# Peptides against a protein of PDB entry 8BZL, part 14

Target 1, 228 residues: chain A of PDB entry 8BZL
Amino acid sequence: SYDRAITVFSPDGHLFQVEYAQEAVKKGSTAVGVRGRDIVVLGVEKKSVAKLQDERTVRKICALDDNVCMAFAGLTADARIVINRARVECQSHRLTVEDPVTVEYITRYIASLKQRYTQSNGRRPFGISALIVGFDFDGTPRLYQTDPSGTYHAWKANAIGRGAKSVREFLEKNYTDEAIETDDLTIKLVIKALLEVVQSGGKNIELAVMRRDQSLKILNPEEIEKYV
Target 2, 242 residues: chain B of PDB entry 8BZL
Amino acid sequence: SRRYDSRTTIFSPEGRLYQVEYAMEAIGHAGTCLGILANDGVLLAAERRNIHKLLDEVFFSEKIYKLNEDMACSVAGITSDANVLTNELRLIAQRYLLQYQEPIPCEQLVTALCDIKQAYTQFGGKRPFGVSLLYIGWDKHYGFQLYQSDPSGNYGGWKATCIGNNSAAAVSMLKQDYKEGEMTLKSALALAIKVLNKTMDVSKLSAEKVEIATLTRENGKTVIRVLKQKEVEQLIKKHEEE

## One batch from the design tools (peptide; aimed at target 1 S29)

Design b1_p10_3_s3 (made by RFdiffusion4, then SolubleMPNN; from b1_p10_3, 7 letters changed)
Fold by OpenDDE base, seed 4:
Structure b1_p10_3_s3 (fold): chain B 228 residues (1-228), chain C 242 residues (1-242), chain A 10 residues (1-10)
Amino acid sequence: as target 1 above (228 residues)
Amino acid sequence: as target 2 above (242 residues)
Amino acid sequence: MMYRGLDRYE
């Protein structure tokens, strides 16, 4: 069966394991990324954390470096591996090139890593998509998306995970220059986009904001409510 | 050409890793292990199933393993896999200590093992470990901690949790009775006995069938202690009187 | 059966 072969093309040219990995991504909670003028914003749907679970250990948004952060959807364990590799690369780049990575560079690194896991018989694809946001050294905000295939593209706004389709449809309609004119409006856009799929309002949303020349800031629930 | 593909954990059409799920199912048949975090300590309680009178070495703890001076774990699943993983945990902890001259932070030890577990779900020719673990520990960063990991390489921190047989029922009971912010080690021990009494498929809970370890801080040192049978008997008796 | 343990998909 072609669907069980990791690196074999189907007669119609499909890599089934990659497609199935994309299905794994759809099981993940929704993540949204928006690039503003001088801000990048990541929003994620908070899964109902089990009552007795420590929320500290449930992170869908993580820093890769001081100037880059990532949200993911899909297999959590797979994501951890990718994150760790990316972090190491970011540090290595600083040591060898004496500058932080560009957002595109680290995205390409992650994409290449994923791609290699689609072409080796000894490896299954990563079951994750990622939204990678940050600032280049010149202060340009960037947003990239990667999928299990190792493809990557730059975006103005995008979404991944279970509710990604609905969120993308919302963003396609509502992402305008006016909608991102200010940092606050950009944040509001992300919240509104997530509210298309998140039940029970702002309490189930996690937001991370990175402004130019600033570190990643995770907004507290009270701060989020101000934008709702 | 060795079709390594046939033995690799692969995605189903629905994006599921069935071999991981099957490993988790197998763990569901293992003896129950509980972990409870308290303000003044953390505990593991595990079902002892293999009480063979003819066992020459009375392993004081069949399911609870000391990892280092600051951490212990309990295991549910395939015993051979558990032995490999617990040894690996010890090695990781010792290597860290040697390198940094400080004990490894609890979460870092957990993540290191989880990365190994994850690898066994992604690389060809390997099967997932049929083991879930509960970790208890103390470090200077977060104090007392309780973690759970599964065959996927996923982990999480918990105030209280359960793995193995009837884990779902146990977790439900823990959710009902766990009082956040008010949990003492004493109350945690009582809760552990209560939950085990209800979840273990035994007519009567006995001290011989239960292993309990506590992790506390005394004079700036971590103390890991396996409760004596008499102590467990007292806990059971107290529960029966309530 | 959604294994109620650690959510493997986030």
Scores: peptide ipSAE 0.348, ipTM 0.812, DockQ to the pose 0.560
OpenDDE base, seeds 1, 2, 3, 5: peptide ipSAE 0.191, 0.041, 0.314, 0.035; ipTM 0.662, 0.544, 0.755, 0.539; seeds 1, 3 fail the geometry check

Design b1_p10_3_s4 (made by RFdiffusion4, then SolubleMPNN; from b1_p10_3, 4 letters changed)
Fold by OpenDDE base, seed 4:
Structure b1_p10_3_s4 (fold): chain B 228 residues (1-228), chain C 242 residues (1-242), chain A 10 residues (1-10)
Amino acid sequence: as target 1 above (228 residues)
Amino acid sequence: as target 2 above (242 residues)
Amino acid sequence: SMARPLDPYE
């Protein structure tokens, strides 16, 4: 059966394992990214942290470098591999080129990595999508998305995971120049977008903000509630 | 003959890795293992199922393994897989020590193994490890720590958790009785006995069927101790009196 | 369905 072959096209031209990996992403917690004027914001649905779980170890938003952050949806273990490889590349780039990576560069690297795992009979695709945000050296905010296929695109705003459809629909309606005019409005937009799929308000949302020339800031629940 | 590598863990049409899920199911039938984090220490409590009277060497711990001076783990699942993974943990820890001249941080050791586990779910010709692990440890960064990892290569930190047989029921009990911020090692031991007594399908909990290890700090050193049978008996007796 | 503590997809 073509669905069991990792690298074989179906008669209809489908790579089923890639498509199925995309289904795995849809089972993941929702993540949203929004590019503002001078800010990039990532938001993730916090599934109710199991009672007794250490919240420190449940992070869906991570730094790849000082100027780049990533959120993911799908297989957590797969994500860790991608994150580690990306971090190594970011450091390598700094050493060889003497500048931080551009957001596009590291996105392309991740995309290429994913793509390679779709063409080897000895490897299954990564079961993750990623939202990659950050600032280029020139201070330009960027948002990229990668999928299990290794495709990537630049976005103004996007969402991945279980509630991605609803969040995207919200963003399509509400993402305007006015809605991102200020940093606070941009943050509010992300929160409102996540609230389309997250129950019980700010307690179940993780937010990360990166402003120009600033490090990644993870907002605490109290800070999130101020925007609600 | 298109030799489909039928041995590669692949996604189902629904996006599921069934081989990973089946490995997790297999672990559900393994002996129960508990981990509880306290303010002054961390413990592992494991069901001992293989009491072979003919075993010449009383393996001090069938399910609890010392990894280094600052960490120990317990395993649930396929014994052979567990042996491979515990050996790998020891090697990783030793390599780190040699390279950096300091003990490996607890989470870093856990993640290193989890990356190996993940690889066995992604690369062809490999099957997932049929093992879940509980890790206890101390490091200078986070103090006492408890981690759980599964066949997928996912892991998490816990205040208290359970793997193996009746793990869901055990976790439910831990959620009810675990008092955050007030948990002493003494209280943790009592809680472990309470949970094991209810989750193990035995009429009476016996010390012969339970292995308990504690990790504490004494004079700036980590002490990993497997409780003697007499000590476990005393804990059981105390529980029966309450 | 009680979410198993370690859902590989979360």
Scores: peptide ipSAE 0.225, ipTM 0.778, DockQ to the pose 0.542
OpenDDE base, seeds 1, 2, 3, 5: peptide ipSAE 0.025, 0.066, 0.026, 0.092; ipTM 0.733, 0.649, 0.736, 0.651; seeds 2, 5 fail the geometry check

Design b1_p10_4 (made by RFdiffusion4)
Pose (drawn by RFdiffusion4):
Structure b1_p10_4 (pose): chain A 225 residues (1-47, 50-199, 201-228), chain B 238 residues (1-200, 205-242), chain P 10 residues (1-10); non-standard residues A62 YCM
Amino acid sequence: SYDRAITVFSPDGHLFQVEYAQEAVKKGSTAVGVRGRDIVVLGVEKKAKLQDERTVRKICALDDNVCMAFAGLTADARIVINRARVECQSHRLTVEDPVTVEYITRYIASLKQRYTQSNGRRPFGISALIVGFDFDGTPRLYQTDPSGTYHAWKANAIGRGAKSVREFLEKNYTDEAIETDDLTIKLVIKALLEVVQGGKNIELAVMRRDQSLKILNPEEIEKYV
Amino acid sequence: SRRYDSRTTIFSPEGRLYQVEYAMEAIGHAGTCLGILANDGVLLAAERRNIHKLLDEVFFSEKIYKLNEDMACSVAGITSDANVLTNELRLIAQRYLLQYQEPIPCEQLVTALCDIKQAYTQFGGKRPFGVSLLYIGWDKHYGFQLYQSDPSGNYGGWKATCIGNNSAAAVSMLKQDYKEGEMTLKSALALAIKVLNKTMLSAEKVEIATLTRENGKTVIRVLKQKEVEQLIKKHEEE
Amino acid sequence: SSTADVLEHY
């Protein structure tokens, strides 16, 4: 089989294929995640008439208690999502507990890292925001990128214009903003309206303590706008 | 040998996949192919690129392929690659029926093939398939459906779409004329002739298939030349 | 362009 080293070091210590994978992420639609007191919210920018909205969605459930949003190559994302879904079931089988948000994040990150050091393969061209709750009810938000690095965040953005949205969230992520569920959702819509020039072209989902993923209707989003 | 390896599965500096993009260029030079969803069925309209006089026409169709009892598809791009992929689609549909004893839902069949296409872009060092497919079908979950896939493995559901030559012009005509939720098969047939009239008229140059439900059973039929010649006459009056 | 690109790739 094909054994070419695709990801290699360059002078100065750069891994060019990873950096190029990060460029693919910037070409992706904006995704925003905010961790609230008892709620986590994900929102994504949408690119059209005659298209079935159900089939092209950037927010996916990995397990009953964990879901994710992504930016970048949509085909690479389907592969990573299905790999994570299989791992969530393997964990329930072996430990008899649902996966922690951190556990599945670590798994997705290590999968991505392996694709930066394996022969015959290019890196995954996606970043992911992963949200959910732990056994003790603690809300979580993690980010993964193509290098395999992962971190926890109070709020974050990935994809096109993520730097601008991040700078908005830094100034606006306060206790008042995450005091209630309505204001937590509102902060995500405001963060997206910063780069979407729009309001009708946004998808949004909410996850509450042990209540599973709820995707908001267009009529419910119109009320906030 | 590193010297002769064209490196088909790497990123460009901008995060692009050049082989995928070049494959999409090949599809843009293929015969026009479009699909339209309606309340009582789905249809595929395709430009025949085999319009030579000395051709025999031995099959019921040239560009439209039955995948299982409830599904058909059409292709744009490299014909040989399309043969490999359509054979694989039939195998996936039969593997699902064997396992679950029920037909494969349409989206599950599209996802399964797209995973194969995505793998060719990430590892193996091979060229990708130069094929875009339109899928039409019916399942107990979502009823009548239309899907499109491209060489990277991306797919989407559509009420109407077009692939191949002059597809941008065709998508424009569909946005203007397609009445969302009010289309019947007869009106969708009229719109298909209208779209192919601009982007290309003769019955020998076109191929039309329809998918409908009759007595709880899916019917996939290629329209005879007589029915196509009558549809062409009915439009010229407009 | 004569070729439509209606699928989202990123």

Design b1_p10_4_s1 (made by RFdiffusion4, then SolubleMPNN; from b1_p10_4, 4 letters changed)
Fold by OpenDDE base, seed 2:
Structure b1_p10_4_s1 (fold): chain B 228 residues (1-228), chain C 242 residues (1-242), chain A 10 residues (1-10)
Amino acid sequence: as target 1 above (228 residues)
Amino acid sequence: as target 2 above (242 residues)
Amino acid sequence: SSLAKTLERY
């Protein structure tokens, strides 16, 4: 039977395949999320799109539902699977409960999915971390992060991917109530955080904003440059 | 550790899936396939390696497959794997047509197959498919389209790209010569011949070693045509005269 | 691999 456990405990109690999946995340483009007062912002490092590649097919930020969006770091193909499953769950929830998911609910769903892939025979962990942002029905902005293990936590601000350490250090120093007092200041904070690891300014940043009672908006390069 | 190189669906300590990388490496040794998007059409050009004198079929395509009325693909890699995947593409397209009474959008067909490929990288007892594909198509949403997918289940849209042998060199040439917004199908065909002539490990490019398919729109219908050997010969001759 | 560079896997 090829249905062998891939993720097993080492003698010292480590799940190496989960740890190695976290290394796959570290190879991913840097993503940052910030929760403002009435806004959530996702920023992603835009790797130089190969000449002749269609930019529309290179998306690192996606909507899960009208009130929830996600950025990820790690294996793109793995992310697509998780995104699709999450979207189906969001729609299912709307049909069965007649309300949109809370950001925590969908995060927990994704986390549970990831956890199952760490314990199921013949499956490897997902090689992705995700930043999940959005608004609950009461208008509360939320930011969650999940990793390959299926662990998740709520954050004020966080980063994932190759430059995450530097970005987190920046956010730890600069995330204050004053820094997120307005939507524009919150956006500026995300851009400044990404500029710690991104070269050539605003041209290499993908930025998405979600305001209360508004849909996800992807900013164009010209809009981003206004904040630089 | 060599253990991570031999087992399928296992991460290395560095977060790499070596079996996927090895599958991609194997494809690098397959025959060259090119795709070029033009304003008035899209084309695939593929190297034909297996020429048998006793083959009676005048119009066989070794590497180019019609998927439906609006899409075709070219394959590089393990032939048996390619057959399985191309059949699956056809099935997916037909099921969609049956369900929605309209052709499947090009990107959705590509994505559906990519999800299958991804699964073979994540579930135990499976090896990755040793196949990369180029897709050409037309739909009402985006018009003419060109996509590439690999064994990882990743894909992207392209104006021009190459898979298989000498793909890096071919892509470099395409980057130099592709004129955005000014590419006609005629110019694309000429560019394809130019690139193949430089990237194929042959002294002289011959029509018997090249398969070309074009996808155009005529009278509101998609037309997929595999060029006849004589037509390919004329393209080669024209290139040699320049 | 050249393909790995062309299609961003990460």
Scores: peptide ipSAE 0.214, ipTM 0.691, DockQ to the pose 0.573
OpenDDE base, seeds 1, 3, 4, 5: peptide ipSAE 0.200, 0.196, 0.291, 0.211; ipTM 0.677, 0.667, 0.786, 0.686; seeds 3, 4 fail the geometry check

Design b1_p10_4_s2 (made by RFdiffusion4, then SolubleMPNN; from b1_p10_4, 4 letters changed)
Fold by OpenDDE base, seed 5:
Structure b1_p10_4_s2 (fold): chain B 228 residues (1-228), chain C 242 residues (1-242), chain A 10 residues (1-10)
Amino acid sequence: as target 1 above (228 residues)
Amino acid sequence: as target 2 above (242 residues)
Amino acid sequence: SSLARTLERY
């Protein structure tokens, strides 16, 4: 059967391994991204950390560079490979071009990497989708999403992972210019969106904020509760 | 489901990697290994299954390996795979030391190996390593540390955890008895014996069937010590008296 | 089932 081979086309034109990788993404923790006026916000569902597990080692949001961060849904080990490759590319770009990457550039790089793993013999697709946010050098906030196929698009707001459908439906109804008028309102929008699928409020949410010309800030649970 | 379990690691229609899951299942049948983080040290305790009187070399440690001066690991799973991975850990640690003139941070060593494990789940013609590891270490960034990694290339930090046979039951016992912030190395050793006594598939716990290593700091240096059989006997005896 | 509880693969 075509669905058991390395990524090949089925008779009806499907890439089953890519579709199945998308199913792996749907098993991942929910992540949400929102582009505000002068802010980008990522939120991720914290799965119940085992009582004896160190929370420090459970990170779903990571910096790729000073101006770019990423959240992902799907296989954590796969994500680590993508993150490492992206970080190297960000540094390489700084050295060779003497400017930081644009959010679109690094998204395209990640997308191209994923695409190659859908076409190369002896490789399976990456089992991850990513939300990539940051600021371009001109100060423009950006949000991109990429999937296992290597496709990518720019978004105002989006969600990935197991609760993505419900979160997207919420965002489609509630994302307005008024809802993102301030940084605080933008943060509130992300939290409210995640609360559609996350139980027990701020304790089960990881939230990261990047403002123009500022470093990535991960909010602590107490800071998150102020917005609930 | 059976259609996706016999080939190179590929996704099932449900988004599962069956070869990784099967590797993890194989580890579930391996000897028990546990790790416990204390305020003043960290320990590994492992089941020794191969007790043969005709072994020419007294293997002081079958399942616990020193990686460098600041780190050790314990393995559960396929011995040959474990040997390859432990050797790779030593090489990574040494290369880092040579390059940076400092010992590799604990989490970085764990991550480097986990990236190798992950690759064996993604590239064709490779199978996952049938090995889970517990890592103990000390570095200047986070102090005493305990990590666990599996065949998927995933890892996490722990206060206490267990891999191998009856690991779920062991973890449950650790959750019940581990006192965060109050755990001394002495108490951790007692807890290790308690958990092993209940989780090992043996009629009676003996020092011959248990390996224990401790990692401590003395005079600004890391000390990794494998407990002598007599010391383990004393710990077992103390537990039986309680 | 026991393995799924220790390290989240996803």
Scores: peptide ipSAE 0.205, ipTM 0.679, DockQ to the pose 0.613
OpenDDE base, seeds 1, 2, 3, 4: peptide ipSAE 0.190, 0.202, 0.057, 0.311; ipTM 0.674, 0.684, 0.521, 0.798; seeds 2, 3, 4 fail the geometry check

Design b1_p10_4_s3 (made by RFdiffusion4, then SolubleMPNN; from b1_p10_4, 4 letters changed)
Fold by OpenDDE base, seed 5:
Structure b1_p10_4_s3 (fold): chain B 228 residues (1-228), chain C 242 residues (1-242), chain A 10 residues (1-10)
Amino acid sequence: as target 1 above (228 residues)
Amino acid sequence: as target 2 above (242 residues)
Amino acid sequence: SSMARTLERY
């Protein structure tokens, strides 16, 4: 059967391994991204950490560079490979071009990497989708999403992972210019969106904020509760 | 499901990697290994299954390996795979030391190996390593540390955890008895014996069937010590008296 | 597997 081979086309034109990788993404923790006026916000569902597990080692949001961060849904080990490759590219770009990457550039790089793993013999697709946010050098906030196929698009707001459908439906109804008028309102929008699928409020949410010309800030649970 | 379990690691229609899951099942049948983080040290305790009187070399440690001066690991799973991975850990640590003139941070060593494990789940013609590891170490960034990694290339930090046979039951016992912030190395050793006594598939716990290593700091240096059989006997005896 | 429950793969 075509669905058991390395990524090949079925008779009806499907890439089953890519579709199945998308199913792996749907098993992942929910992540949400929102582009505000002068802020980008990522939120991720914290799965119940085992009582004896160190929370420090459970990170779903990571910096790719000073101006770019990423959240992902799907296989954590796969994500680590993508993150490492992206970080190297960000540094390489700084050295060769003497400017930081644009959010679109690094998204395209990640997308191209994923695409190659859908076409190369002896490789399976990456089992991850990513939300990539940051600021371009001109100060423009950006949000991109990429999937296992290597496709990518720019978004105002989006969600990935197991609760993505419910979160997207919420965002489609509630994302307005008024809802993102301030940084605080934008943060509140992300939290409210995640609360559609996350139980027990701020304790089960990881939230990261990047403002123009500022470093990535991960909010602590107490800071998150102020917005609930 | 059986259609996706016989080939190179590929996704099932449900988004599962069956070869990785099967590797984890193989580890579930391996000897028990546990790790416990204390305020003043960290320990590994492992089941020794191969007790043959005709072994020419007294293997002081079958399942616990020193990686460098600041780190050790314990393995559960396929011995040959474990040997390859432990050797790779030593090489990574040495290369880092040579390059940066500092010992590799604990988490970085774990991550480097986990990236190798992950690759064996993604590239054709490779199978996952049938090995899980517990890592103990000390570095200047986070102090005493305990990590666990599996065949997928995933890892996490722990206060206490267990891999191998009856690991779920062991983890449950650790959750019940581990006192965060109050755990001394002495108490951790006692807890290790308690958990092993209940989780090992043996009629009676003996020092011959248990390996224990401790990692401590003395005079600003890391000390990794494998407990002598007599010391383990004393710990077992103390547990039997309680 | 017991390990699959301990470490989040996804």
Scores: peptide ipSAE 0.195, ipTM 0.689, DockQ to the pose 0.616
OpenDDE base, seeds 1, 2, 3, 4: peptide ipSAE 0.191, 0.197, 0.064, 0.276; ipTM 0.687, 0.688, 0.538, 0.753; seeds 2, 3, 4 fail the geometry check

Design b1_p10_4_s4 (made by RFdiffusion4, then SolubleMPNN; from b1_p10_4, 5 letters changed)
Fold by OpenDDE base, seed 4:
Structure b1_p10_4_s4 (fold): chain B 228 residues (1-228), chain C 242 residues (1-242), chain A 10 residues (1-10)
Amino acid sequence: as target 1 above (228 residues)
Amino acid sequence: as target 2 above (242 residues)
Amino acid sequence: SHMARTLERY
């Protein structure tokens, strides 16, 4: 009989299945998130879509609600489960509290979900990290990250996936108040950050923008090229 | 390490789910299934393996299953797993119809099954389904559609794709010959025969070894039709003449 | 081993 998937502590105190799930995240396409003044931007490395694949079905950025969107790195099927659960929670919150979720609330929900999958004998961790961006009802832009362990933190800017190290190093150097002074500059910062790891320029970038009091906008390739 | 190769639903040190990968490998040895999207329809073409002559039940279709009035699928992999998944698809579709009094959108049916497949990769004591599926359908949202799903619970939409034996070679040929925006169902059928003729490990393609189903719209209704052997013979003959 | 990757899993 194959043993149940068990996340257990090693003798040295490591949760290897969580660490290995983090390795799965590193195999994912690079995603970057940046919080501007009145804008949040997500960018994802667009892997060359196989010829004949429908691009509509290859989305790395998705809406969780009208005021929240998410990018992920890691196992796509795992991500779909998390996204669906988060969407249900967003709707439930609207029904019960009569307000949209805060970005922190939905992040905490996702983090708690992930954590539970690290502490059950019958479950493996989710093989995904997520960048969650949006606006609170007061109009405050937010960016959060979650990982397979169920930890979460608020960020000004961050990256996940295979090129995350290089992108983070770029952001650490280039994220300034001046660099995010305008919406356009914030978008440019995300594109420049992704270009550290994307060889083919603007053609292989998916970019999503959410401005204050506006819905999520996915930029087309022509719109992206204007910022390159 | 070899220990992670044999454990269900556990990550390897490199972040791989080997049981999912092995399920995909097993599917690579299954009979070939093709799907092609056209402007006026969508088709599935599947390799029919020799039915044992002593079988009393002549299965009209070994690998192509009608799911509802608007969708069909083809399966590659473990037959028992395929039967379970095709039954689940039918149940999901019927429950949706009952609840909403309209047919389930194609992508929603695909995703519902993919969530089940994913669960079998995450919960302990379960193994991945050793099955990939091609889905064809029509709905009012996106019209004609072709989807592929695998043991991971991942899926994608396609203009043309292949699963099973020699799928990589078939996909390569489809990429070369598929004319975007110009694909009629007639041309899609011809392309299916062309690809199967090259990818099936047979000296001569015969109608007895190929199942083809088409999905079209007639008078505002979806029509799913499995081609008769004679129709397939004509397609093969036409290909041999070109 | 060239495992047949039909879909992008990551």
Scores: peptide ipSAE 0.315, ipTM 0.794, DockQ to the pose 0.536
OpenDDE base, seeds 1, 2, 3, 5: peptide ipSAE 0.200, 0.050, 0.053, 0.055; ipTM 0.681, 0.563, 0.548, 0.563; seed 5 fails the geometry check

